Peptides against a protein of PDB entry 4JHK. Designs and how they scored, part 5

Target 1, 212 residues: chain A of PDB entry 4JHK
Amino acid sequence: EDYKIQSFDLETQKLLKTALKDPGSVDLEKVSSVIVDQSLKDQVFSREAGRICYTIVQAEAKQTNGSVFRRNLLNRLQQEFKAREETRKRSTQEWVCLVSFICNIFDYLKVNNMPMVALVHPVYDCLFRLAQSDALKNEEEVDCLVLQLHRIGDQLEKMNVQLMDELFNLLRDGFLLQEDLSSMGRLLLLEILEFRAGGWKLSDTAQKYYYS

## One batch from the design tools (peptide; made by RFdiffusion4, then SolubleMPNN; aimed at target 1 N75 Q78; its pose is not in this set)

Design b2_p25_6_s3
Fold by OpenDDE base, seed 4:
Structure b2_p25_6_s3 (fold): chain B 212 residues (1-212), chain A 25 residues (1-25)
Amino acid sequence: as target 1 above (212 residues)
Amino acid sequence: MEEKKKELEEEKKELEEVEKSLLEL
């Protein structure tokens, strides 16, 4: 399987590959730190990190019935989440990578085949932050927001429909009332509004319109 | 076996604490 770890040096790639197959033979705290660090810097990896994390979690569970990796991962995730405003101020790229990573973890890291309840509010907090006027004017943040809603919006709504309604009220207001949106930003907001209205699916007509 | 069980129980408690902390954010 290709886990898209080519952005790491060879030594780190070996570490990750070993963690995926034999997690008991490596320092899982170090592995979690490496994954989080790279997810904050590499957009491609950030979007795929959940699959790697899930595989390591499953491998550790099968091998030792342990959850050391997941614990360390969530601890680091919490630290980065708490510092999200500082991250956003420092680098929009790192901020959207952080959001992408958190959403990807939510998507892949299941407990009893269900999303982790502990991640629901952090994910919504990130999406609400992206839905603020100062973020909606930035195309990179709008891209991130819309992408995450396409990926996990239906799952998030099942966890808390009230928060989803509030979020989409902000997106509607942004689309209708905010003057400094880019043309692409407005297009993306309209698309995601229609996407949810269609039950988190695009009609054939809408799909052709936006993706032809 | 008993030591392993204790380690697993401690790990479970730590994970639960992390999860609770995330829920409070």
Scores: peptide ipSAE 0.031, ipTM 0.563, DockQ to the pose 0.963
OpenDDE base, seeds 1, 2, 3, 5: peptide ipSAE 0.029, 0.030, 0.031, 0.030; ipTM 0.541, 0.542, 0.550, 0.535

Design b2_p25_8_s2
Fold by OpenDDE base, seed 1:
Structure b2_p25_8_s2 (fold): chain B 212 residues (1-212), chain A 25 residues (1-25)
Amino acid sequence: as target 1 above (212 residues)
Amino acid sequence: SSMEKKEKEEKEKLLKEIDELEAKA
């Protein structure tokens, strides 16, 4: 199985490969840190990171019945989450990478095939932050918001429909009332509003409008 | 402008569609 770890140096690649196969033989705290660090720099990697993390968690559980990796990963995520406003101020790119990573961990790192309840509020908090007026004016943040909602919106709604309703109220208000949205941002908001209204899937009409 | 008119028309059309979908849900 290819885990797309070519962006790492050879030593780190070896570390990750070993963690995937024999997690008990490596420093899983270091592994978690490496994955988080890279995910904060590369939004594309964040999705792959989720898959990698899930695999390591499963491997450790099977090998040693341990949860060292998951614990370290979640601890690091919590640290980054707490510092999210500082991250956003420093770099929009790092901020959207963080959101993307947290959302992808939510998507992939399931317990008993269910989403981790502990991640629900952190994910919503990130999405709510992206739904604020100061974020909606930034196309990069809107892109991130809409992308995550496409990926995990249906799962999040199942976990807490009230929060999802509140979130989409903000998005509707942003679409209708906020004047400093980019044209693309406004279109993306409209698309995601329709996406949810359609049961988290696009209608044929919407698909043609946005993607033809 | 013609562009503004087009944008307005498209928004209204899609908003109507959203409302209809939400009403059916």
Scores: peptide ipSAE 0.000, ipTM 0.260, DockQ to the pose 0.012
OpenDDE base, seeds 2, 3, 4, 5: peptide ipSAE 0.000, 0.000, 0.000, 0.000; ipTM 0.249, 0.263, 0.263, 0.272

## One batch from the design tools (peptide; aimed at target 1 N75 N112 V117)

Design b2_p26_6_s3 (made by RFdiffusion4, then SolubleMPNN; its pose is not in this set)
Fold by OpenDDE base, seed 5:
Structure b2_p26_6_s3 (fold): chain B 212 residues (1-212), chain A 26 residues (1-26)
Amino acid sequence: as target 1 above (212 residues)
Amino acid sequence: SEEEERKKFEEELKKEEEEAKKLAEQ
């Protein structure tokens, strides 16, 4: 199985590959730290990190019945989430990468084949932040928001439909009332509004675009 | 509040970690 880890140096790639196959032989705290750090810098990786994390969690559980990696990963994730406003202030790129990473972890890191309940509110908090007027005027943040809703919107709605309704009220208001949206941002908001209205259904072409 | 949500998050994470551990042991 291939994982998108080409953005790392060769030594780190080796570390990650070893963690995927033999997690007991590596420092899983270091592995989790490396994954989070890279996810904050590389959105391509942040969108793939969930799959890697899930595999490592499963491998450790199978090998030693351990949960060292998951514990370290979630602890670091919590730290980054707590500091999300400072991250956004420092770097829009790191902020959208953080959101992408959290959403990707929600998407892939299941417990008993179910989404982690603990991640529901943090994910919504991030998406609500992206839905504020000061964020909607930034195309990079709108791109992130719409992408995550395409990928995990249906799952999130199942977890809390009330929050999803509130979120989309903000998006509708942004689309209709906000004056300083970019042209692309406005189009993306319209598209995601229609996407949910259509029951979170995608065409084959859209499927490839958002899930590739 | 945000503080309450953070505390809730921590508690839920701990709970789910324990549940995941139990599942892995079976």
Scores: peptide ipSAE 0.100, ipTM 0.730, DockQ to the pose 0.196
OpenDDE base, seeds 1, 2, 3, 4: peptide ipSAE 0.065, 0.033, 0.034, 0.070; ipTM 0.697, 0.559, 0.555, 0.700

Design b2_p26_7 (made by RFdiffusion4)
Pose (drawn by RFdiffusion4):
Structure b2_p26_7 (pose): chain A 212 residues (1-212), chain P 26 residues (1-26)
Amino acid sequence: as target 1 above (212 residues)
Amino acid sequence: ELEELEEELEQLEKNEEFLEELLEES
């Protein structure tokens, strides 16, 4: 029900609500463009855009059996994904938004009730980038890292365990060895190590220790 | 259980080809 589009221009809100009901009536290329654009600019939308993208993808399949919107969206995201390092230099805020959005799409947009394998390596590419020492020194990026691990970390491991294992080695390494990792960064990494070791769930006691 | 896993793998391969087609149609 709530796609979280309050950040949008009033005209665009109409465009988006229209695409949900009658995709054939709207420019799906322009629709996918305004969604990707906004997703890089607004944090709340970046971690929620998957709902509205899924609803539109399903509406097109139902109405016209087409997947043009899905296509434009994936190709536009691929382009942002390819330019991820440049975007990170320009704005950490935009980069964490891109990762949150890509991971939200991996979570919501399914292909025959299965995850899109096309996004498995790209998502690991993003999370490995967050696990690097130059990224871990920024609580903003650690926060982004651990948000994705909480939300799709389990799904991702099923698709590829070797990568999740090597990724968590970098997490342990940064935890023990890195000195400019902050107190908050330490709390976040410790919680995620316990989270994964517990089978991607938060124990009652960890809930008490880490969170208000 | 093995047969179910083979069916799921075959479905993932088919889905992958569909996703590749979408990404090539840029």

Design b2_p26_7_s3 (made by RFdiffusion4, then SolubleMPNN; from b2_p26_7, 14 letters changed)
Fold by OpenDDE base, seed 3:
Structure b2_p26_7_s3 (fold): chain B 212 residues (1-212), chain A 26 residues (1-26)
Amino acid sequence: as target 1 above (212 residues)
Amino acid sequence: SEEEQKKLEEELEKNKKFEEELLASK
């Protein structure tokens, strides 16, 4: 399988490959830092980092029954989450990468085959920030918001339907009332409103677009 | 706008208690 680590230098690629197969032989704090750092810079990687993280977590659990990687990952994730407004002010790209990464971790890093409850509110907080009027006017933030809702919206709703209702109230208001949306942004909001109304089910064409 | 940002910050401040729960999923 392809873990999409070609964006790293060769030395770092070797480190990651070793972590995936023999996590006990590498500095897992360093590995977690590298993954988070790259996820904040590379949108392609940030969308796929969850799968890599899950694999490392499972490998460490099987090899040493340890959780060093997950602990370090979550520590760094919490730090970045707490600083999310500063990140957004500094770079919209880094901000949407952060959101994508957090959502991807939620999607892949399961505990006892269940979503991590502790990530529910942080994910919603990020999505609510993207649903504010100052963010909805930015197409790249709308792209991020809609993409995450397509990928994990059904799971999030199962965790807290009240928050999802509140979120979509904001999206509805944005679609209907906000004047400075881009044409694409408006289309994306309409599509996601219809997507949820349809029970979070994608057509074959939409499936290919959002999960390719 | 500044007003929109202020409103968001107030809402996020109310949710800060959930931020510390992230590490509880050890």
Scores: peptide ipSAE 0.026, ipTM 0.483, DockQ to the pose 0.059
OpenDDE base, seeds 1, 2, 4, 5: peptide ipSAE 0.025, 0.024, 0.024, 0.024; ipTM 0.496, 0.488, 0.582, 0.489; seed 1 fails the geometry check

## One batch from the design tools (peptide; made by RFdiffusion4, then SolubleMPNN; aimed at target 1 L74 M116 A118 P122; its pose is not in this set)

Design b2_p27_3_s1
Fold by OpenDDE base, seed 3:
Structure b2_p27_3_s1 (fold): chain B 212 residues (1-212), chain A 27 residues (1-27)
Amino acid sequence: as target 1 above (212 residues)
Amino acid sequence: MARELALNVSWAELEEEQEKRLEELAK
């Protein structure tokens, strides 16, 4: 399997590979920190890191029945979440990477095969922030918002349909009322509105229309 | 208030609690 860790130096790659197979033999706090740090800088890794984290969690559970990695990961992630506004002001790229990573963790990590309840509101908070007028005018943030909704929107709605309704009210308002949306941004918002209305699925024709 | 709780409550602890609850329900 390819865990897409080629962006790390050789020493760190070795650390991660060991964590994937023998998590009890490494410093799992360090591993979690490395993963979070890289996820904030690399969009490709940020979108794929959930699978790595899932594998480490499963390996640790099988090896020691422990959850040290998950604990450290969530603690660091929560710290970054608390500082999300500062991150956004510093770097839009890092901000969207953070959102992507949080959503990715929500998508992959489960507790006894159940979604992580603790991540529901944080994910919504991130998406709501992306749905504000100052964010909707930035195509990079719109791309992130729409991408996450495509990936986890159906799962997230099952956790809290009321918040999803509120979120899409904002998106509708942005689509209809905001004047400084880019052409692509407006198309993406329209597509995601139709995506949800269609039960979180698109026809092949619609897919080609919006993403040709 | 649920959103504010997410800011101040440890996510790790919440999930550990959830795991314990689910295990107890499985008995």
Scores: peptide ipSAE 0.562, ipTM 0.874, DockQ to the pose 0.830
OpenDDE base, seeds 1, 2, 4, 5: peptide ipSAE 0.561, 0.550, 0.558, 0.556; ipTM 0.869, 0.869, 0.868, 0.873; seed 4 fails the geometry check

Design b2_p27_3_s4
Fold by OpenDDE base, seed 3:
Structure b2_p27_3_s4 (fold): chain B 212 residues (1-212), chain A 27 residues (1-27)
Amino acid sequence: as target 1 above (212 residues)
Amino acid sequence: DARELALNVSWADLAEKQEKELEELEK
């Protein structure tokens, strides 16, 4: 089992490993802060950190019946979400990392095997921001948007189909009306429109066409 | 406005509330 924590220094790796096995013996606020900080600057980690977080949550629940880690994680994540526009202005990379991480947490951090309702609107807000005209002309933001929809679009739609319809109206408009889309951006938007239309599935033929 | 509420309501509290509610439903 690989938790992909090799990007951290050895001391932090030890901290994380301990948190995964014996969460009661470490400062879980510090652990959550480290995970969030790394997720904001490392796209690979931000897309994979959800599994780590879920494991820590489950370990803590089993060990102490507590939820200190989840509380600290969500509090920090909510703070970053509140400052998302400032983050976007400062660094597109950090912004897409933030979105990726929030979506990843939604994907993995289940509550009694159910999606966390608290994250539904925040996730949609992030995706709606990525669907605005100023973001659609930025290929990095389009990549992020499409990636998240591929990963959690079906789950999000089950939580709120009305918001998903509204989101895809924006994407359709962007595809049809946005003049400064890159060639790749336009292809990605077309693909995601077809992806949803196909029940959040992509045929082998379509996969080869768009991602060859 | 649900989006505005997402800014002002503690996600942590909501998660804990959801956990308790689901436990009660399974009881």
Scores: peptide ipSAE 0.628, ipTM 0.896, DockQ to the pose 0.867
OpenDDE base, seeds 1, 2, 4, 5: peptide ipSAE 0.626, 0.627, 0.625, 0.628; ipTM 0.895, 0.896, 0.895, 0.897; seed 2 fails the geometry check

## One batch from the design tools (peptide; aimed at target 1 Q78 L119)

Design b2_p28_5 (made by RFdiffusion4)
Pose (drawn by RFdiffusion4):
Structure b2_p28_5 (pose): chain A 212 residues (1-212), chain P 28 residues (1-28)
Amino acid sequence: as target 1 above (212 residues)
Amino acid sequence: DEELEELLEELSEKSVEDWEEFAPLESE
């Protein structure tokens, strides 16, 4: 019900609500463009845009059996994904928004009730980037890393365990060995190590230790 | 360190390749 589009221009809110009901009536290429554009600019929308993208993808399949919107969205995201390092240099905020959005799409947009394999390696590409020492020194990026691991970390491991294993080695390495990792960064990494070791769930006691 | 660099290069290459291979199919 709540797609979290309050950050949008009033005219665009109308465009988006229209695409949910009657996709054939709207420019789905323009629609996908304004969603990706806003997703890189607003944090709340980047971690929630998957709901509205899914609703539109299903509406098109139902109405016209088409997947044009899905296509424009995936190709535009691929282009942002390819330019990820440049975007990170320009703005950490935009970068973490891109990762949150890509991971939200992996979570919401399914293909025959299965995850899109097309996004498995790209998502690991993003999380490995966050696990690097130059990214871990920024609590903003560590926060982004652990948000994705909480939300789709389990799904991702099923698709590829080898990558999740090597990724968590970087997490242990940064935890023990890195010195400019902050106190908050340490708390976040320790919680995610326990989270994964516990089968991607937060124990009652860890809930008490880590969170208010 | 060399193994990690190789993994990251391969991962970066496969990330684009798999996207271009599987995204059109998943959209069909």

Design b2_p28_7 (made by RFdiffusion4)
Pose (drawn by RFdiffusion4):
Structure b2_p28_7 (pose): chain A 212 residues (1-212), chain P 28 residues (1-28)
Amino acid sequence: as target 1 above (212 residues)
Amino acid sequence: LEELLEELSEKSIEDWEKYQEEELASLE
């Protein structure tokens, strides 16, 4: 019900609500463009845009059996994904928004009730980037890393365990060996090590130790 | 680790281009 589009221009809110009911009546290319655009600019929307994207994808399949919107969205995201390093240099905020959005799409947009394999390696590409020492020194990126691991970390491991294993080696390495990792960064990494070792769930006691 | 990251970067785009087309065709 709540797609979290309050950050949008009033005219665009109308455009988006229209695409949910009558996709054929709207420019789905323009619609996907305004969604990707905004997703890189607003944090709340980047971690929630998957709901509205899914609703539109399903509406088009139902109405016209088409997947034009899905296509425009995936290709636009692929372009942002390819330019990820440049975007990271320009703005850490935009970068973490891109990762959150891509991971939200992996979580919401399914293909025959299965995850899109097209996004498995790109998501790992993003999380490995966050696990690097130049990214871990920024609590903003560590926060982004652990948000994705909480949300889709379990699904991702099923698709590819080898990558999740090598990724968590970088997490242990940064935890033990890195010195400019902050206190908050340490708490976040320790919680995610326990989280994964526990089968992607938060124990009652860890809940008490880590979170208010 | 450097080899894995290079392969991962290459496969990330290749698989995206390959599998998104296959997944879209399967929905037809």

Design b2_p28_7_s2 (made by RFdiffusion4, then SolubleMPNN; from b2_p28_7, 16 letters changed)
Fold by OpenDDE base, seed 5:
Structure b2_p28_7_s2 (fold): chain B 212 residues (1-212), chain A 28 residues (1-28)
Amino acid sequence: as target 1 above (212 residues)
Amino acid sequence: MEELEKKLRELAVKVFEEESEKELASLQ
C-alpha cells in the first residue's frame, strides 16, 4: 500500500515506512509521537494517519502479538485530549486537527474488526464541544463538526444512539436559535440534520443543493 | 458553570484513560 507521508523529512519517512512493515525494529513511541504531531498540523495527513496507525497496529499484532504502538498512541491521544481546551484557546486550527485525528483513528483503527470502544466517549466529547454556541459561530469548527459527522456519524450512532440524539438536539438548537452563525455554517448544520434524518445518506438533489 | 464544565472535562479524561486500559487488555 501507498501512504501519504511525503510531508515528512526523508529520515522520518524511512522511520514510518519501517514501522509499517517491521514495527518491532523501530521506536514505536517516537513513531506515535511523530504521527500525532503531524496530524495536529495537517488535516490531510490526519485522515491518512488513521490508515497508517491501523496498519502499524496490525503489523505489530501479527509480528509479536504486541500492542506497544497502540499503547503509545492512546497515551498521546489522552495527553492531547486532556489539553483540548488549552489547544482550542491557542489555535482553532490545531483544535480541529485534534478532533479530526481522534475521529479518523476511531474510523480506521479497528480492533477485531470493531471500533475502539475507548474512543467513543472522547469523540462524542469533542463533537459536543464543537456543538456549543461559542464553537458554532466559528465556521472552521462547524466545518470540522459536519465533516466528522459525515464520516463517522453512522458508526457513532451505533455505539450510542442516546448521545447522538443529544448532540443533534444541540445542533438543531444552534440552527434554529443561534443568531451569530455564518450563512455557510447555518447551511452546513441544516445539511447534516437532514443527512442523519435520511439515515446518514443524501440524495443527489440534496447534495447539489447544499454544495452548489 | 465553568467549574462544573471543568469537572466534567476532567471526568471525560478519566473515562478515556480507564477505557483505554480495557482496550489494551483485550486480545487482538
Scores: peptide ipSAE 0.449, ipTM 0.889, DockQ to the pose 0.439
OpenDDE base, seeds 1, 2, 3, 4: peptide ipSAE 0.440, 0.433, 0.433, 0.444; ipTM 0.887, 0.887, 0.886, 0.890

## One batch from the design tools (peptide; made by RFdiffusion4; aimed at target 1 R70)

Design b2_p29_3
Pose (drawn by RFdiffusion4):
Structure b2_p29_3 (pose): chain A 212 residues (1-212), chain P 29 residues (1-29)
Amino acid sequence: as target 1 above (212 residues)
Amino acid sequence: SLEEKAKEEPLTDEEWEELAEMESERAAS
């Protein structure tokens, strides 16, 4: 019900609500463009855009059996993904938004009730980038890293365990060895190590230790 | 298969586009 589009221009809100009901009546290329655009600019929308994207993808399949929107969206995201390092230099905020959005799409947009394998390696590419020492020194990026691991970390491991293993080695390494990792960064990494070791769930006692 | 290759290693741009098309057509079905 709530796609979290309050950040949008009033005209665009109408465009988006229209695409949900009658995709054939709207420019799906323009629709996908305004969604990707806004997703890089607003944090709340970047972690929630998957809902509205899925609703539109299903609406098109139902109405016209088409997947044009899905296609425009994936190709536009692939372009942003390919330019991820440049975007990170320009704005950490935009970069964490891109990762949150890509990961939200991996979570919501399914293919025959299965995850899109097309996004497995790209998501790991993003999380490995966050696990690097130059990214871990920024609590903003560590926050982004652990958000994705909480949400789709389990699904991702099923698709590829080798990558999740090597990724968590970088997490342990940064935890023990890195000195400019902050106190909050340390709390976040420790919680995620326990989270994964516990099978991607938060124990009652960890809930008490880490969170208010 | 291309889908299995995508789980194991990064795809080229062409392979990625082909896989995205396949998955899009499958989702539309």

## One batch from the design tools (peptide; aimed at target 1 V111 P122)

Design b2_p30_4_s1 (made by RFdiffusion4, then SolubleMPNN; its pose is not in this set)
Fold by OpenDDE base, seed 1:
Structure b2_p30_4_s1 (fold): chain B 212 residues (1-212), chain A 30 residues (1-30)
Amino acid sequence: as target 1 above (212 residues)
Amino acid sequence: MEELEEKLRKLSIEDWEKLAPKELEELEKS
């Protein structure tokens, strides 16, 4: 398997590879910190980090029935989530990376093949923040919002349709009423409105855009 | 909407802080 860890130095790559195969032989707290740190800086990695985390969780579970990694991972994520507004003010890129990472964790770390219930409100909180007028004017934030909804929107809706309705009310209002949207932002909002209306099913064109 | 969002923020904090170890132990093993 390829886990796209080429952005790390060789020593860290080795650490991650060992964590993936023999998690009991490494400092899993350090591993979790490294993954979160990189996910906040690298948009490409943040999209894939969920898969890496899932694999490490599975490896530790199979090896020792332990959960040191996921505990440390979620603790660190919680810390970053708590500081999300500060992160947004400091760096839009880090903010959207954080949202992307949280959404990926939601997508990959399943409990009985279902999303972790405890992550539902945090994910919605992030998406609602992206749906505010001050965020919708930023194309990077709109792109993040729409991308996450394409990836996990159907799952989120199953967890709480009322929140999804409220979220899309904001998106519709933004599309119709907000004056300072970028052209691309407006197009993305229209697309996601239609996407949900179509039952969360991607067209061939949309599939290529978001997943290739 | 502001009221809802504030409630959502509070629930987010509560959900994360109250995350049960038992639920985490039931993470999918595949």
Scores: peptide ipSAE 0.296, ipTM 0.786, DockQ to the pose 0.568
OpenDDE base, seeds 2, 3, 4, 5: peptide ipSAE 0.279, 0.104, 0.137, 0.273; ipTM 0.776, 0.563, 0.734, 0.785

Design b2_p30_4_s2 (made by RFdiffusion4, then SolubleMPNN; its pose is not in this set)
Fold by OpenDDE base, seed 3:
Structure b2_p30_4_s2 (fold): chain B 212 residues (1-212), chain A 30 residues (1-30)
Amino acid sequence: as target 1 above (212 residues)
Amino acid sequence: MEELAEELRKKSVEDFEKLAPLELKELEAS
């Protein structure tokens, strides 16, 4: 398989490739740190990072029956999650990258084809933060919120429908009551409200209306 | 294997258990 790791230097690329095939021969803590660091800088990479992480987890499990990579990855996620408010204050870009990465890990790093339960609440926590008034006025945060809900909203709802209902109550109120939304932000909120109402589906006509 | 996968799931839950109080606080504030 090909992975989008061209943004790394050649030495790091070699490290990642080795981790994918022979995880027991590399420092998996270092590998996890490299992946997380890059995911916090590049939202596009965070999607690929999910696939990479899943592959390494599977490779290590098969090779040594170990979970060193997963443990280090999750520990780093915990650290970043705990510092999420500080990250948001420092850089909206890094904040949305963090949310994107956590959501992508939720999407790809499955156990027995099921999402990790440990990530459900952290994901909802991030999405609820994006649904607050101070975040909804920022188009970059709205973009992130809507993107994640498009990607994993149906899965999250299956894990906890009550939290999803509460989240969308906030989004509805934001759409209806908040006055300092950007035009695009308001449009995106309307779209995602309709998306869920339609069973996490959007007609081709509606898709073109909102995104063309 | 499935047994290993289940163990990994349990360990993952344990890993994030200490975040639960923060999560609950943020959700309640929303």
Scores: peptide ipSAE 0.280, ipTM 0.625, DockQ to the pose 0.080
OpenDDE base, seeds 1, 2, 4, 5: peptide ipSAE 0.046, 0.220, 0.234, 0.221; ipTM 0.587, 0.754, 0.758, 0.746

Design b2_p30_6 (made by RFdiffusion4)
Pose (drawn by RFdiffusion4):
Structure b2_p30_6 (pose): chain A 212 residues (1-212), chain P 30 residues (1-30)
Amino acid sequence: as target 1 above (212 residues)
Amino acid sequence: EEEEEEEEEEEEEEEEEEEEEDENAVTESW
């Protein structure tokens, strides 16, 4: 029900609500463009845009049996994904938004009730980038890393365990060895090590230790 | 009749190409 589009221009809110009911009546290329554009600019929308993208993808399949919107969205995201390092230099805020959005799409947009394999390696590419020492020194990026691991970390490991294993080695390495990792960064990494070791769930006691 | 059959074949070929592109978009890694 709540797609979290309050950040949008009033005209665009109408465009988006229209695409949900009658996709054939709107420019789906323009629609996908305004969604990707806003997703890089607003944090709340970046971690929630997957709902509205899925609703539109399903509406098009139902109405016209088409997947044009899905296509424009995936190709535009692929372009932002390819330019991820440049976007990170320009704005850490945009970069964490891109990662959040890509991961939200991996969570919501399914293909025959299965995850899109097309996004498996790209998501790991993003999380490995967050696990690097130049990214871990920024609590903003560590926060982004652990958000994705909480949300799709389990699904991702099923698709590829080798990558998740090597990724968590970087997490242990940064935890023990890195000195400019902050106190908050340490708490976040420790919680995610326990989270994964516990089978991607938060124990009652860890809930008490880490969170208010 | 021949022109209508040719147009139907072109529309079917275009739909197949779109379906292949859509499948590739969700199965092929970037």

